# Designs tried in a protein design run: peptides against a protein of PDB entry 6B4J. Part 242

Target 1, 315 residues: chain A of PDB entry 6B4J
Amino acid sequence: DITMQWYQQLQDASMQCVLTFEGLTNSKDSQAKKIKMDLQKAATIPVSQISTIAGSKLKEIFDKIHSLLSGKPVQSGGRSVSVTLNPQGLDFVQYKLAEKFVKQGEEEVASHHEAAFPIAVVASGIWELHPRVGDLILAHLHKKCPYSVPFYPTFKEGMALEDYQRMLGYQVKDSKVEQQDNFLKRMSGMIRLYAAIIQLRWPYGNRQEIHPHGLNHGWRWLAQILNMEPLSDVTATLLFDFLEVCGNALMKQYQVQFWKMLILIKEDYFPRIEAITSSGQMGSFIRLKQFLEKCLQHKDIPVPKGFLTSSFWRS

## One batch from the design tools (peptide; made by RFdiffusion4, then SolubleMPNN)

Design b1_p28_2_s1 (from b1_p28_2, 14 letters changed)
Fold by OpenDDE base, seed 2:
Structure b1_p28_2_s1 (fold): chain B 315 residues (1-315), chain A 28 residues (1-28)
Amino acid sequence: as target 1 above (315 residues)
Amino acid sequence: SEEDLKQVEEDLEKVKKAAEEAKKKEEE
């Protein structure tokens, strides 16, 4: 399977990256520990500062991240920090930056869906300039949310139940599995972030270049989901999240072909989701149904709430 | 691109085929 090969290649590249900076992470040297902490803060704090407040602030954050990745010194915590402070500094920063973008999907976007857009436009713009960060974003995303690939992890003979639950994306702490609602909330945040990344371009970049991971990947994701058996509650939830965020962009890009896909969802895929939906899960199904019926009736998919406008970039 | 459009049509046909196969399994 080409999709599974791609998944594995990204995971292998991510693991190799971790091995490359292991000397920095495992160092007992006081200076190396200080450098590690400074680099980690320099990589992650700017991402946590991303907000919907002003386009000017978002540009400052982008410029800071890009400067750090370019080997330039940046101010972090009142100190000058550079990836040149350690030979493994760049690899470490790229990994931690990518991890932090995915974590903002998992935490911030999960709680505030509109936060997907400012995070995604920065991530997209950084990906254009730093392809390795993009690959690491995918690797982190795929590991935390296999549904973003998409694939459904299978239980293997001899596997511990907890390990299978972790492969499905559940958090397991002290032999307690995460509650379904919290799991779906985190998965929703990551899918919404992904759906925003694939459609957004950094407005101050070279727009003549092809998007490094554009709407064609969104189309492929949707097609792959529809070629899979639905999962109870998960498929209805994530399909809604994806279409709410990127459905308008896919409609504009693929036009008639996208409407054919929506008809296939309504006529053929909905009954399959309904057949596996329990009475307690009907909320996610109904939400997807109502969204799709409204879109088909109006022959339009609304621009998602929180989409960045020209007024945002003038602020 | 023309290549992208070709892939889009191929994906639609795959989804349609998967739907037809699923309906057959429900009728069995």
Scores: peptide ipSAE 0.544, ipTM 0.916, DockQ to the pose 0.836
Fold by OpenDDE base, seed 3:
Structure b1_p28_2_s1 (fold): chain B 315 residues (1-315), chain A 28 residues (1-28)
Amino acid sequence: as target 1 above (315 residues)
Amino acid sequence: SEEDLKQVEEDLEKVKKAAEEAKKKEEE
């Protein structure tokens, strides 16, 4: 399967990146430890400062991240920080930055769906200038949310139940598995962030270039989901999240073909979701049903709440 | 692109085929 090969290649590249900067991470030297902490803060703090408040502030954050990745010194925690402070500094910063974008999906976007758009537009713009950061975003996303690939991890002979639960994307602490509602909330946040990334372009970049991971990947995601057996509660939840965030963009891009896909979802795939939906999972099912019925009836998918407008960029 | 359009139509056909195969399995 080409998709599984792509998944594995991204995981291997991410693992190789970790090995490349292991000297920095495992150093017992006090100066190396200080550099590591400074670089980690410089990579992650700007991402945590992303908000819906003003486009000007978002530009400042973008410029700071780009400057750091470009080997320029940046101010962080009252100190001048540069990736040039250590030979492994760039690899470490790229990895930690990508990890932080995905964490904002599973934490911030999970709690505040509108936060997907400002985070995603920065991530997309950084990916355009720094392709390796984009590959690492995908690697982190796929590891935490296999449904973003998409694939459903299978239990293998001799596997511990906890390891299988982790492969499914559950958090397991002290032999306690995460509650289903918290799991779905985190998965929703990551899928919403991904759905925003694939449609957004940084407005101050070279718009003549092709999106590094555009809407064609959104189309492929839908097609692959529909070729798989539905997973109880998960498929209904994530299909809704994805279509709510990027359905309008897919409709504009693929037009007639998109509506053919949406009809196939409603007529052929939705009954299969219904057949595996228990009475306790009806909430996600009903939400998807109502969304699909409304979109088909009106022949329109609304622009998602929190979508960045021209007025945002003038603020 | 023409290649992208071809891929889109191939994906739709695969989804249709998967749906037909699923219906057959439910009827058996």
Scores: peptide ipSAE 0.545, ipTM 0.917, DockQ to the pose 0.809
Fold by OpenDDE base, seed 5:
Structure b1_p28_2_s1 (fold): chain B 315 residues (1-315), chain A 28 residues (1-28)
Amino acid sequence: as target 1 above (315 residues)
Amino acid sequence: SEEDLKQVEEDLEKVKKAAEEAKKKEEE
């Protein structure tokens, strides 16, 4: 399977990245530990500062991240920090930055769906300039949310149940599995972030270049989901999240073909979702149903709430 | 691109086929 090969390649690249900076992470030297912490803060704090407040502030954050990745010194915690402070500094920063973007999907976007857009536009713009960060974003995303690939992890003989639950994307702490609602909330945040990344371009970049991971990947994701058996509650939830965030963009890009896909979802895939939907899961199903019915009736998908407007960039 | 459009139509056809196969399995 080409999709599984791609997944594995990204995971392997991520693992190799971790091995590359292991010397920095495992160092007992006090200076190396200080450098590691400074680099980690320099990579992650700017991402946590991303907000919907002002485009100018978003630009400052982007410029800081880009400067750090470009080997330029940046101010972090009152200190000058550069990836050049350690030979493994760049790899470490790229990994931690990518991890942080996905974590913002998992946490911030999960709680505040509108936060997807400012995070995604920065991530997209950084990915355009730093492709390795993009690959690491995908690797982190796929590991935490296999449904973003998409694939459904299978139980293997001899596997511990907890390990299988973790493969499915559940958090397991102290032998307690995460509640379904919290799991779906985190998965939703990550899918919403992904759906925003694939449609957004940094407005101050070279717009003549092709999007590094554009709407064609969104189309492929959608097609692949529809070629799979639906998963109880998960498919209805994530399909809604995806279409709510990027459906308008897909509609504009693929036009007639997109509407054909929506008809297939409504007429052929919906009954399959319904057949596996329990009474306690009807909320996700009904939400998706109502969304699709409205979109098909109006022949329009609304621009998602929180979409960055020209006024945001003038702010 | 024209190639992208071909891929899009192929993807649509795969989705249709998967739906048909699923219906057959539900009828068996």
Scores: peptide ipSAE 0.543, ipTM 0.915, DockQ to the pose 0.812
Fold by OpenDDE base, seed 1:
Structure b1_p28_2_s1 (fold): chain B 315 residues (1-315), chain A 28 residues (1-28)
Amino acid sequence: as target 1 above (315 residues)
Amino acid sequence: SEEDLKQVEEDLEKVKKAAEEAKKKEEE
């Protein structure tokens, strides 16, 4: 399976990245520990500062992240920090930055869906300039949300139930599995962030370049989901989240072919979701139903709430 | 691109086929 090969390649690249900076992470030296902490803060704090407030502030954050990845010194925690402070500094920063973008999907976007857009446009712009950060974003995303690939992890003989639950994307703490609502909330945040990344370009970049991971990947994700058996509650939830965020962009890009796909979802795939939906899971099902019916009736998909306007970039 | 359009139509046909195969399994 080509999709599973791509998944494995990204996971292998991520594992190799971890091995390359293991010396920095495992160092007992006090100076190396200080450098590690400074680099981790320099990589992650700017991402946590992303907000919907002003385009000018978003540009400052982008420029700071790009400067750090370019080997330039940046101010972090009142200190000058550079990836050149350690031979493994760049690999560590790229990994931690990518991890933080996915973490913002899992936490911030999960709670505030509109936050997907400012995070995604920075992530897309950084990916355009730093392809390795993009691959690491995908690797982190795929590991936390297998449904973003998409694939459904299978239980293997001799596997612990907790390890299988973790493979499915559940958090397990003190032998307690995460509640289904919290799980779906986190998965929704990550899918919404992904759906925003594939459609957004940094407005101050070279517009002549192709998007590094564009809407064609969104189309492929949708096609792969529809070729799989639906998963109870998960498929209805994530299909809605994806279409709400990137459905307008897919409609504009693929036009007639997009509407053919939407009809196939409503007429052929939706009954399969219904057949596996219990009475307690009707919320996600009804939400997807109402969305599809509205879109087909109006022959339009609305621009998502929080989409970045020209006025945002002038602020 | 023309290649993108070809892939899009191939994906649509795969989705249709998967739906038909699923319906057959539900009738058995």
Scores: peptide ipSAE 0.545, ipTM 0.916, DockQ to the pose 0.814

Design b1_p28_2_s2 (from b1_p28_2, 12 letters changed)
Fold by OpenDDE base, seed 2:
Structure b1_p28_2_s2 (fold): chain B 315 residues (1-315), chain A 28 residues (1-28)
Amino acid sequence: as target 1 above (315 residues)
Amino acid sequence: MEEDLKEAEELLKEVEESAKKFKEKEAK
């Protein structure tokens, strides 16, 4: 399976990255610990500062992240910080930055869906300039949300139930599994972030270049989901999240092909979702149903709420 | 852009074929 090979390759690259900076992470030296903390803050704080307030502020954040990744000194916590402070500094920062982008999907976007767009446009722009950060974003995303690959992890003989739950993307703490609503909320946030990344380009970059992970990957994701058996509650939830965020962009890109795909979803795939939907899961099912029916009736997919306008970039 | 549309058409055909297979499975 080409998709599973790609998944494994990204996971292997991520694991190799962790090994490359192990000396920095495991150091008992006080100076190395200080450098690690400074680099971690320099990588993650700017991402936490991403907001929908002003395009100018978003540009400042982008420029700071890009400067850090380019080996230039940046101000963080009142200190000058550079990846050159340690030979493993760049690998560490790339990993932590990618991890933080995915975490913003998992936490911020999960709670505030509109936050997907400013986070995604920065992530896309950084990915264009720093491909390794993009690969690490995918690796972190795939590990936390296997449905972003997409695949549905299967229980294997001899596997502990908790390990299977973790493979499915559930958080398990003190032998307590995460509640289904919280799980779906986190998965939704990550899928929404992904759906935003694949359609957005940093407006101050070279737009003549091909998107490093564009809408063609979104089309592949959608096709792969539809080629799989639906998973109860999960598939209906994530299909809605994906189509709400990137459906308009897919419609514009693929036109007639997109509408054929949407008809297949409504006529062929939706009944299969219905067949596995319990009375307690009708919320996600009804939401997807209403969305599909509205889109087919109007022959339009609305621009998602929070989409960045020209006025945002002038602010 | 033309290559992307060609790939998209191929993937769409795969979905159509999968849909047929699923219907055949449900009818048994």
Scores: peptide ipSAE 0.653, ipTM 0.941, DockQ to the pose 0.842
Fold by OpenDDE base, seed 1:
Structure b1_p28_2_s2 (fold): chain B 315 residues (1-315), chain A 28 residues (1-28)
Amino acid sequence: as target 1 above (315 residues)
Amino acid sequence: MEEDLKEAEELLKEVEESAKKFKEKEAK
């Protein structure tokens, strides 16, 4: 399967990156520990500062991240920090930055869906300038949310139940698996972030270049989901999240083909979701149904709430 | 853009074929 080969390639690249900076992470030297902490803060704090408040602030954050990745010194925690402070500094920062973007999907976007857009536009712009960060974003995303690939992990003989639950994307702490609602909330946040990344471009970049991971990947994701048997609660939830965030962009890009795809979802795929949906899981199913019916009736998909306008970039 | 639309059409056809296969499986 080409999709699974691509997944494995990204995971292998991510593992190789971790091995490359292992010397920095495992160092007992006090100076190396200080450098590691300074680099980690420099990579992650700017991402946590992303907000919907002002386009000018978003530009400052972008410029700071780009400067750090370009080997320039940046101010972090009252100190000058550079990836040149350690030979493994760049790989470490790229990995931690990518991890932080995905974590913002998992935490911030999960709680505040509108936060997907400012995070995604920075991530997209950084990906355009730093392709390795983009690959690491995908690797982190795919590991935490296999449904973003998409694939559904299967239980293997001899596997511990907790390890299978982790492969499905569940958090397991002290032998306690997270509740289904919290799991779906985190998965939703990550899918919404992904759906925003594939449609957004940094407005101050070179617009003549092709998007590094554009809407064609969104179309591929949708097609692959529809070629798979649905998973109870998960498929209905994530299809809704994806279409709510990027459905308008897909409609504009693919036009007649997009509407054919929506008809296939409603007429052919939706009954399969219904057949596996229990009475306790009807919420996600009903939400997807109402969304699809409304879109087909109006022959339109609304622009998602939180979409960045020209007025945002002038603030 | 033309290449993207061609790929999109191919993927759509695959979804249509998958839908037929699923219906055939459910009818057995």
Scores: peptide ipSAE 0.652, ipTM 0.940, DockQ to the pose 0.893
Fold by OpenDDE base, seed 3:
Structure b1_p28_2_s2 (fold): chain B 315 residues (1-315), chain A 28 residues (1-28)
Amino acid sequence: as target 1 above (315 residues)
Amino acid sequence: MEEDLKEAEELLKEVEESAKKFKEKEAK
């Protein structure tokens, strides 16, 4: 399976990245520990500052992240910080930055869906300039949300139940599995972030370059989901989240082909979702149904709430 | 752009074929 090979390659690259900076992470030296903490803060704090408030602030955050990745000194916590402070500094920062972007999907976007767009446009712009960060974003995303690949992890003989639950994307703490609603909320946030990344370009970059992970990957994701048996509650939830965020962009890009795909979802795939949907899971099913019916009736997919306009970039 | 549309059409055909296979499985 080509999709699973790609998944594994990204996971292997992420693992190799961790190994490359192991010296920095495992160092007992006080100076190395300080450098690690400073680099971690420099990589993650700017991402946490991303907001829907003003385009100018978003540009400042982007410039700071890009400067850090470019080996330039940046101010963080009142100190000058550079990836050149340690030979493993760049690899560490790229990894932690990518991890933080995915975490913002998991936490911030999960709670505030509109936050997907400012986070995604920064992530996309950084990915364009720093492809390795993009690969690491995918690796972190795929590990936390296998449905973003997409694939559905299977239980293997001899596997511990907790390990299987973690593979499915559940958080397991103190032998307690995460509640289904919280799980779906986190998965939704990550899928929404992904759906935003694949359609957004940083407006101050070289727009003549091809998007490093564009809408064609969104089309592939959608096709792959439809080629799989639906998973109860999960498929209906994430299909809605994906289409709500990037459906308008897919419609504009693929036009007639998009509408053919949407008809296939309604006529062929939707009955399969219905067949596996219990009475307690009807909420996600009904939401997807209403969305599809409305889009097909109006022959339009609305621009998602929180989409960044020209006025945002002038603020 | 033309290559992207061609790939999109190929993937769409795969979805159509998958839909047929699922229907055949349900009829058994």
Scores: peptide ipSAE 0.652, ipTM 0.941, DockQ to the pose 0.846
Fold by OpenDDE base, seed 5:
Structure b1_p28_2_s2 (fold): chain B 315 residues (1-315), chain A 28 residues (1-28)
Amino acid sequence: as target 1 above (315 residues)
Amino acid sequence: MEEDLKEAEELLKEVEESAKKFKEKEAK
């Protein structure tokens, strides 16, 4: 399967990246430890500062991240920090930055769906300038949310149940698996972030260039989901999340083809979701149903709440 | 853009074919 090969390639690249900066991460030297911590903070703090408040602040954050990745010194925690402070500094920063973007999907977007857009536009813009960060974003995303690939992990003979649960994206702490609602919330946040990334371009970049991971990947994701048997609760939840965030963009891009796809979802795929939906999972099902029916009836998909407008960029 | 639309059409056809296959499996 080409999709699984792509998944594995990204995971391998991510693992190789970790091995590359192992010297920095495992160093017992006090200076190396300090550099590591300074680099980690420099990479992650700006991402945590992303907000929906002002476009000007978002630009400052972007410029800081880009400067760091470009080998320029940046101010972090009252210190001048540069990836040049250690030979493995750039690889470490790229990895930690990508990890942080996905973590913001998992945590911030999961709780505040509108946060997807400012995070995504920064991530997209950084990806355009730093493709390796984009690959690492995908690697982290796919590892935490296999449904973003998409694939449904299978239980293998001899596998521990906890390991299978982790492969499905569940958090397991002290031999306790997370609750289904928390799991779905985290998965939703990551899918929403992904759906935002694929449609957004950094407005201050070179708009003549092709999006590094654009709506065509969204269309592929959607097609692949529809070619798979639905998973109980998960498919209905994530399909809704995806369409709510990027459905308007897909509609504009693919026009008649998009509406054909939406009809297929409603007429052919939705009954399959219904057939596997238990009474306790009706919430996600009903939400998807109502969304699809409304969109088909009005022949429109609304612009998602939190979508960045021209007024945001003037603020 | 034309290449993207062509790919999109191909993927849409695959979804249509998958839908048929699922219906055939359910009917057996």
Scores: peptide ipSAE 0.655, ipTM 0.941, DockQ to the pose 0.872

